# Designs tried in a protein design run: peptides against a protein of PDB entry 3JWR. Part 251

Target 1, 323 residues: chain A of PDB entry 3JWR
Amino acid sequence: TRELQSLAAAVVPSAQTLKITDFSFSDFELSDLETALCTIRMFTDLNLVQNFQMKHEVLCRWILSVKKNYRKNVAYHNWRHAFNTAQCMFAALKAGKIQNKLTDLEILALLIAALSHDLDHRGVNNSYIQRSEHPLAQLYCHSIMEHHHFDQCLMILNSPGNQILSGLSIEEYKTTLKIIKQAILATDLALYIKRRGEFFELIRKNQFNLEDPHQKELFLAMLMTACDLSAITKPWPIQQRIAELVATEFFDQGDRERKELNIEPTDLMNREKKNKIPSMQVGFIDAICLQLYEALTHVSEDCFPLLDGCRKNRQKWQALAEQ
Target 2, 298 residues: chain A of PDB entry 3JWR as posed
Amino acid sequence: TRELQSLAAAVVPSAQTLKITDFSFSDFELSDLETALCTIRMFTDLNLVQNFQMKHEVLCRWILSVKKNYRKNVAYHNWRHAFNTAQCMFAALKAGKIQNKLTDLEILALLIAALSHDLDHRGVNNSYIQRSEHPLAQLYCHSIMEHHHFDQCLMILNSPGNQILSGLSIEEYKTTLKIIKQAILATDLALYIKRRGEFFELIRKNQFNLEDPHQKELFLAMLMTACDLSAITKPWPIQQRIAELVATEFWEQGDQVGFIDFVCTQLYEALTHVSEDCFPLLDGCRKNRQKWQALAEQ

## One batch from the design tools (peptide; made by RFdiffusion4, then SolubleMPNN)

Design b2_p19_6_s4 (from b2_p19_6, 10 letters changed)
Fold by OpenDDE base, seed 3:
Structure b2_p19_6_s4 (fold): chain B 323 residues (1-323), chain A 19 residues (1-19)
Amino acid sequence: as target 1 above (323 residues)
Amino acid sequence: MEKMKEEVAARIFEEIASL
């Protein structure tokens, strides 16, 4: 395609020029082409292209295929969300110094997972899918959408001309797919809530050890969530804009819940209760975000900007909640 | 090698579909 030719022929700017190592990164000013260039840079600077012998055109095609398989009519859970999740992962690996704690296969898997974790997202949560008796709810009992996202990821990885993992041995390929699956499934916030206590307790007791395979898996899951939720850490103007996108999508779901399911939406998804957004954001930060970024910062102090951003945004939302 | 990877992918897909 013309798009592929343009991407494959383009000079890829440095990570410094693209600012993709910054935790404060914003994609708002970037074209789709520039987001793809950023993604190439992430793979390159993590040594994934070299170490796994990726062909440039195959990587370009894969990136464009991933982007294409996000829906354009979804306000938040689109390519830009996946791209920002991957950028946060890249920043955590580079600026946050987590790269040195992980294997190349783990890094490869995490980056693929971050880009792929919401593939074909429909702008509705698992609860809606279940309540609507959607065919996907018959295939999967739990983490319905996350299983679907992984299925889409696997489909793309095996599609002709998109096989970025062709340079891997069979064992490396198996390992990578296992980690990708685990990482995508970990983005189910219900699973995060279920598992986070173990992670926090290991940190609290100073028993956290990345050499333990179970603790490694747990850490990768927590890191995925930290990147997935990283909008809450962004500079306030960026955070506000992203919160508007999230609210738009949630309100669209709430409208569908009323119309299609004949149910009253929760406050989070009820456009009539938009005045509760600031207080709900404070609650979300306190219940879900703060302890995660505290724990992540304990694993690597260079991740502090995520925690600091989260704390600052809590103050901003609290101030709005008091008006 | 690619055929073997396809088989691995198929098995992983089946495992997911059975969850």
Scores: peptide ipSAE 0.107, ipTM 0.748, DockQ to the pose 0.018
Fold by OpenDDE base, seed 4:
Structure b2_p19_6_s4 (fold): chain B 323 residues (1-323), chain A 19 residues (1-19)
Amino acid sequence: as target 1 above (323 residues)
Amino acid sequence: MEKMKEEVAARIFEEIASL
């Protein structure tokens, strides 16, 4: 395609020029082409292109295929969300120095998973999918969308000309797919809530050990969630804009819940409760985000900007909630 | 090798679809 030709022929700027190592990164000013260039740089600077012998054209095609399989009519859970998740992963790996704690296969899997974790997202949560009697709800009992996202990821990875994993041995391929699956499934916030207590307890007791395979898996899940939620850590102007996108999508779901399911939406998804957004954001930060970024910062102190950003945004939301 | 990867992918897909 013309898009592929343009991407494949383009000079890829440095990570420094693209600012993709910054935790404060914003994609708002970037074109779709520039987001793809950033993605190429992430793979390159993580040594994934070299170590796994990725062909440049194949990587370009894969990136464009992933981008294409996000819906454009979804306010938040679109390519830009996936891209920002991957950028946060890249920043956590590089600037946060988590790269030094992981294998190349784990890094490869996490980056693919971050980019792929919301593929074909429909702008509605698992509860809506289940209650709407959608065909996907008949296929999967829990984490319905996350299973679908992984299925889409797997489909793309195996599509002709998109096989970025062709350079892997069969064992490396199996390992990578397993980690990708686990990472995508871990983005179900319900699973995060279920598992985070174990992670926090290991940290609290100073018993956390990445040499333990179970703890490694747990850490990768927590890291995925930390990147998925990383909008909450961004500089306030960026955070506000992203919060508007999230609210738009949630209110759209709430409107559909009223119309299609004949139910009253929760406050989070109720357009009439827009004035509750600041207090709900404070509650979300306190209940979900703070402990995660505290724990992540304990694993790697260089991840502190995520925690600091989250704390700063909590103060901003609290100030709005008091008005 | 690619055929084996396709078979692995298919098995993983089936396992997921059955859950």
Scores: peptide ipSAE 0.089, ipTM 0.735, DockQ to the pose 0.018
Fold by OpenDDE base, seed 5:
Structure b2_p19_6_s4 (fold): chain B 323 residues (1-323), chain A 19 residues (1-19)
Amino acid sequence: as target 1 above (323 residues)
Amino acid sequence: MEKMKEEVAARIFEEIASL
């Protein structure tokens, strides 16, 4: 395609020029082509292209295929969300120095998972899918959408001309797919809530050890969640804009819940309760976000900008909630 | 090698569909 030809022939700017190592990064000013160039730079600077012998054209095609399989009519859970999740992962690996704690296969899997974790998202949560008796709810009992996202990821990885993992041995391929599956499933906040207590306790007791395979898996899950939620850490103007996109999508779900399911939406999904957004954001930060970024900062002090951003945004939301 | 990867992918799909 013309898009593939343009991407494959383009000079890829440095990570410094693209600012993709910054925790304060914003994609708002970037074209779709520029987001694809940023993604190529992430793979290159993590040594994934060289170490796994990726063909440039195949990587370009894969990126465009992933982007194409996000819906354009979804306010928040679209290509830009996946791209920002991957950028936060890249920043955590480089600026946050997490790269030095992980294997090349783990890094490869995390980057693919971050870009793929919301593929074909429909702008509704698992609860809506279950209550609407959608065909996907018949296939999976829990984490319905996350299983679907992984299926879409695997479909793309095995599509002709998109096989970025062709240079891997069979054992490396198996390991990579296992980690991708675990990482995508970990983005279900229900699973995060279930597992986070173990991680926080290991940190509190100073017993956290990445050489333990179970603790490594737990850490990768927590890191995925930290990147997925990273909008809450951004500079205030960026955070506000993202919060508006999230609210738009949630209100669209609430409107569908009224119309299609004949139910009253929860406050989070209720357009009539938009005045509660500041207090709900404070509650979300306190219940879900703060402890995670505190624990991540304990693993690597260079991740502090994520924690600092989260704390600053809590103060801003609290001030709005008091008006 | 590619055929073996396709078989691994197929097994993973079956595992997910059985949940």
Scores: peptide ipSAE 0.087, ipTM 0.734, DockQ to the pose 0.018
Fold by OpenDDE base, seed 2:
Structure b2_p19_6_s4 (fold): chain B 323 residues (1-323), chain A 19 residues (1-19)
Amino acid sequence: as target 1 above (323 residues)
Amino acid sequence: MEKMKEEVAARIFEEIASL
């Protein structure tokens, strides 16, 4: 395609030029081509291209295939969300110095998972899929969308000309796919809520050890969630704009719940309850976000900008909730 | 090697479909 030719021939700017190591990064001013260039840079600077012998054209095709399999008519859960999740992962690995704590296969898996974790997202949550009796709800009992996202990820990885994992041994391939699956499934917030207590307790007791395979898996899950939710950590103007996209998508679901299911939506998805957004954001930060970024900062102090950003945005939302 | 990877992928798909 013309898009592939343009991407494959383009000079890839440095991570410094692209600012993709910054926790404060914004994609708002970037073209689709520039987001793809950023993604190439992430793979390159994490040594994944070299260590796993990725062909440049294959990597370019894979990135474009992943991007193509996000829907354009979804307000928030689109390519830009996946790209921002991957960028936060890259920043956490580089600036947050988590790269030194992980294997190359774990890093490879996390980056692929971050880019792929919401593939073919339909702009509705698992609860809507279940209540609407969608065909996907017959395939999967729990984490319906996350299983679908992984299926889409695997389909792309095995598609002709998209096989970025062709340089891996069979054992490396198995390990990588296992980690990708676990990482994508971990983005179900219901699973996060179920598992986070163990992680926080290990941190609190100073018993956290990445040499333990179970604790390693737990950490990778928490890191994925931290990157997926990273919009809450962004500078206030960026955070506000992303919050508007999230609200738009949730209100679109609420409108569909009224029309298609004859159900009154929850306050979070109710367009008529727009005035509750600030208080709901405070509640979300307190219930979900703060402890996660605190724990992550305990694992690596260089991740503090995520915690600091989250705290600052809590204050901003609280001030709006008091008006 | 590619055939073996295809077999691994197929097994993973079957596992997911059973959940």
Scores: peptide ipSAE 0.092, ipTM 0.736, DockQ to the pose 0.018

Design b2_p19_7_s1 (from b2_p19_7, 9 letters changed)
Fold by OpenDDE base, seed 5:
Structure b2_p19_7_s1 (fold): chain B 323 residues (1-323), chain A 19 residues (1-19)
Amino acid sequence: as target 1 above (323 residues)
Amino acid sequence: SELEAVLERAKERLELEES
């Protein structure tokens, strides 16, 4: 395609020029081509292209395939969300120095997972999928959409001309797919809530050890969630704009709940309750976000900008909730 | 909502951890 030819022939700017190492990064001004160039730079600067012998054209095609399999009619859970998740992962690995704690296969898996974790997202949550009796709800009992996202990821990875993992041994391939699956499934917030207590306790007791395979898996899950939720850490103008996109998608779900299911939506999904957004954001930060970024900062102090951003946005949302 | 359910479960868990 012309798009593939343009991407494959383009000079890829440095990570510094693209600002993709910054925790304060915004994609709002970037074209789709520029987001693809940023993604190439992430793979290159993490040494994944060299270490796993990726062909440039195959990587370009894979990126475009991943982007194509996000829906354009979804307000928040689209390519830009996946791209921002991957950018936060890249920043956490580089600026946050987490790359020094992980293997090349783990880094490869996390980057693929971050880009792929919401593939074919429909702008509705697992509860809606279950209540609407969607065919996907017949295949999976829990983490319905996350299983679907992984299935889409696997389909793309095995598609002709998209096989970025062809340079791996059979054992490396199996290991990578296992980690990708675990990382995508970890983005189910229900699983995060179930598992986070173990992580926080290990940190609190100074018993956290990344050499333990179980603790490594737990850390990768927490890191994925931290990147997935990273919009809450962004500078206030960026945070506000992303919160509007999230609210738009939630209200669209609420409108569908009324129309299709004859259900009164919860306050979070209710367009008429937009005045509660500030207080709901404070509640979300306190219940879900703060402890995670505190624990992540304890693992690597260079991740502090995520915690600091989250704290600053809590203050901003609290001030709006008091008006 | 799933997020509200997650938040509620999170609050319950936090309350249990604080008790």
Scores: peptide ipSAE 0.007, ipTM 0.456, DockQ to the pose 0.131
Fold by OpenDDE base, seed 4:
Structure b2_p19_7_s1 (fold): chain B 323 residues (1-323), chain A 19 residues (1-19)
Amino acid sequence: as target 1 above (323 residues)
Amino acid sequence: SELEAVLERAKERLELEES
C-alpha cells in the first residue's frame, strides 16, 4: 500500500527527537505516520529488530496492521491508547531502567502486548459484552475482550507479511506468545485487582524477587497495568484531555446500556452525573493507581515520574471535586 | 450464525498457534 511504502521509506527519527523516552509524552500532535515511526523506534532502540532479525518492511506492515485493527469510532480504546500504552512501556523500560531486569523475549512480548492489548476494542467493557449476549460472551467466561484482543494479536502475527516473530526459534516463539497472552489478559482490571495484593505484599515484605518465575509473571502483569493506566500519570493538561475521552466512551456505553439493555448505568457511565468525574477520579487514583505506581517505583526508582504524575493529578482532581 | 463465525475464527487461530 501507499501507506506502507511511505512508512518503510521514511527516515526514523531518534528516540530523543520523538521524545518517546519521556514519561510526559503526548501523542496529540502526532500524525498516524509519526506514531508508526515512534513504534519502529521503540523496537529498534530496545534492540528487538537486531536481536530477532526483523525485516524492516515486515515490521512496518505489522505496525500498520495493528493500527488498522483498532476502531476509529471508539473514543478512547483506539490505536492512540495502545500506542500510548506502548510508549509508557518503552519509557519504563528505558528511562525507568526496567529493561535491565527483563530478558529480550520478555521485552519483545511486552511491547507487542502493549500495542495489541486492546485490538478491535468496541468501546464497551466485558460486563456490557456479557449482558448484551454477544457471541464472544459465549466463548469466554471472563476477560472476554482480552481474549479477543489476544486472538486478534495472534491473527496479525501469523498473517502473511506481518510475521515479525519469524526470526525466533520454536522455543522462543512459544515463550513469546505465552508472555503476550498473559500480558494482554493481565489488562483485565478485574485480574489486576485479584493479583495485586500478592505483588504489594511481596514489595512490603521486601521479598520481591524477579528471579522467581511466578514473581516475574506477576511483575509483568503489574507492569502492563501500570502502562495501560498511565494516562493518570500524565501532565495535567494531557490527563484532562484523556479523561474526557474516557468519559465520552463510558457515557456512550451508559447511553447504550439504557437504550439497548434497559439498564440504569453506574455513575461512572452516567452522562447525567458528569459532575462526579473529579471525585470519581480521586477514588480511582486512591483505589487502583497509587499503590501500583508506588510498588513499581519500589522495583525501579527511575519510574518515580509515574508516581509523581499520579500524585499531582490526584491533587488536581481533588481540587476540582471540592468546587 | 455470528456465533458459528466467531467459533470458526477462534478455531483457525488456535490451529495457527499450535502449528
Scores: peptide ipSAE 0.007, ipTM 0.468, DockQ to the pose 0.023
Fold by OpenDDE base, seed 2:
Structure b2_p19_7_s1 (fold): chain B 323 residues (1-323), chain A 19 residues (1-19)
Amino acid sequence: as target 1 above (323 residues)
Amino acid sequence: SELEAVLERAKERLELEES
């Protein structure tokens, strides 16, 4: 395609020029082509292209395929969300120095997972899919969409001309897919809630050890969630805009719940409850986000900007909730 | 919502941890 030709022929700017190592990064001003260039740079600067002998054209095609498999009519869970998740992962790996704690296969898997974790997202949560008796709800009992996202990821990775993992051995390939699956499934907040207590307790007791395979897996899951939720850490103007996108998508679901399921939506999904957004954001930060970024910062102090951003946004939301 | 359910579970757990 013309898009592929343009991408493959383009000079890829440095990570410094693209600011993709910044935790404060915003994609708002970037074209789709520029987001693809950023993605190439992430793979390159993480040494993934070299270490796994990726063909440039194949990588370009894969990126475009991933981007294409996000829906444009979804307000938040689109390519830009996936891209921002991957950018946060990249920043955490580079600026947060987590790269030094992980294997190349883990890094490869995390980056692929971050970009792929919401593939073909429909702008509705698992509860809606289950209640609507969607065919996907018959395939999976738990983490319905996350399983679907992984299936889409696997489909793309195995598509002709998109096989960025073709340079891997069979064992490396299996390992990578396992980690990708675990990472994508970890973005189900229900699983996060289930597992986070173990992680926080290990940190609290100073018993956290990345050399333990179980703790490594746990850490990768927490890191994925930290990147997936990283909008909450962004500078306030960025946070506000993203919160509006999230609210738009949730209200669209609530409208569908009323229309299609004949149910009253919860406050989070209820367009009439916009005034509760600030207090709900405070509740979300306290219940979900703060402890995660605190724990992540204990693993790597260089991740502090995520925690600091989260704290600052909590203050901003609290101030709005008090008005 | 799943998020509300997650938040409720998180609150319940926080209450249990504070207790």
Scores: peptide ipSAE 0.008, ipTM 0.441, DockQ to the pose 0.127
Fold by OpenDDE base, seed 3:
Structure b2_p19_7_s1 (fold): chain B 323 residues (1-323), chain A 19 residues (1-19)
Amino acid sequence: as target 1 above (323 residues)
Amino acid sequence: SELEAVLERAKERLELEES
């Protein structure tokens, strides 16, 4: 395609020029082409292109295929969300110095997973899918959409001309797919809530050890969630705008719940309760976000900007909730 | 192979979704 030709021929700017090492990064001003260029830079600067012998054209095609398989009519869970998740992962690996704690296969898997974790997202949560008796809900008892996202990821990875993993051995390929699957499934907040206590307790007791395979897997899951939720850490103007996108999508679901399922939506998805957004954001930060970024900062102090951003946004949302 | 089985299962699920 013309898009592929343009991308493959383009000079990829440095990570410094693209500012993709910044935790404060915003994609709002970037074109789709620029987001793809940023993604190439992430793979390159993590040494993934070299170490796994990726062909440039294949990587470009894969990126464009991933982007294409996000829906344009979804307000938040679109390519830009996946791209921002991957950018946060890149920043955590580089600026947060987590790269030195992980294997190349783990890094490869995490980056692919971050970009792929919401593929073909429909703008509705697992609860809606389950309540609507969607065919996917018959296949999976939990993490319904995350299984679908992984299936989409696997489809793309094995599509002609998109096989960015073709340079891997069979064992490396199997390992990578395993980690990708685990990472995508970990983005189900229900699983995060279930597992986070173990992670926090290990940190609290100073027993956290990345040399332990189980603890490594647990950390990768927590890191994925930290990147997935990273909008809450962004500078306030960026956070507000992203929160509006999230609210739009949630309200669209609530409207569908009323129309299609004949149910009253929860406050989070109820357009009539827009005035509760600030207090709900404070509650979300307190219940879900703060401890995660605290624990991540304990693993690597260079991740502090995520925690600091989360704290600052809590204050801003609290001030709005008091009005 | 195990890989082929995984791919086939994924394909079947995708076909179901598209139906």
Scores: peptide ipSAE 0.015, ipTM 0.545, DockQ to the pose 0.022; fails the geometry check

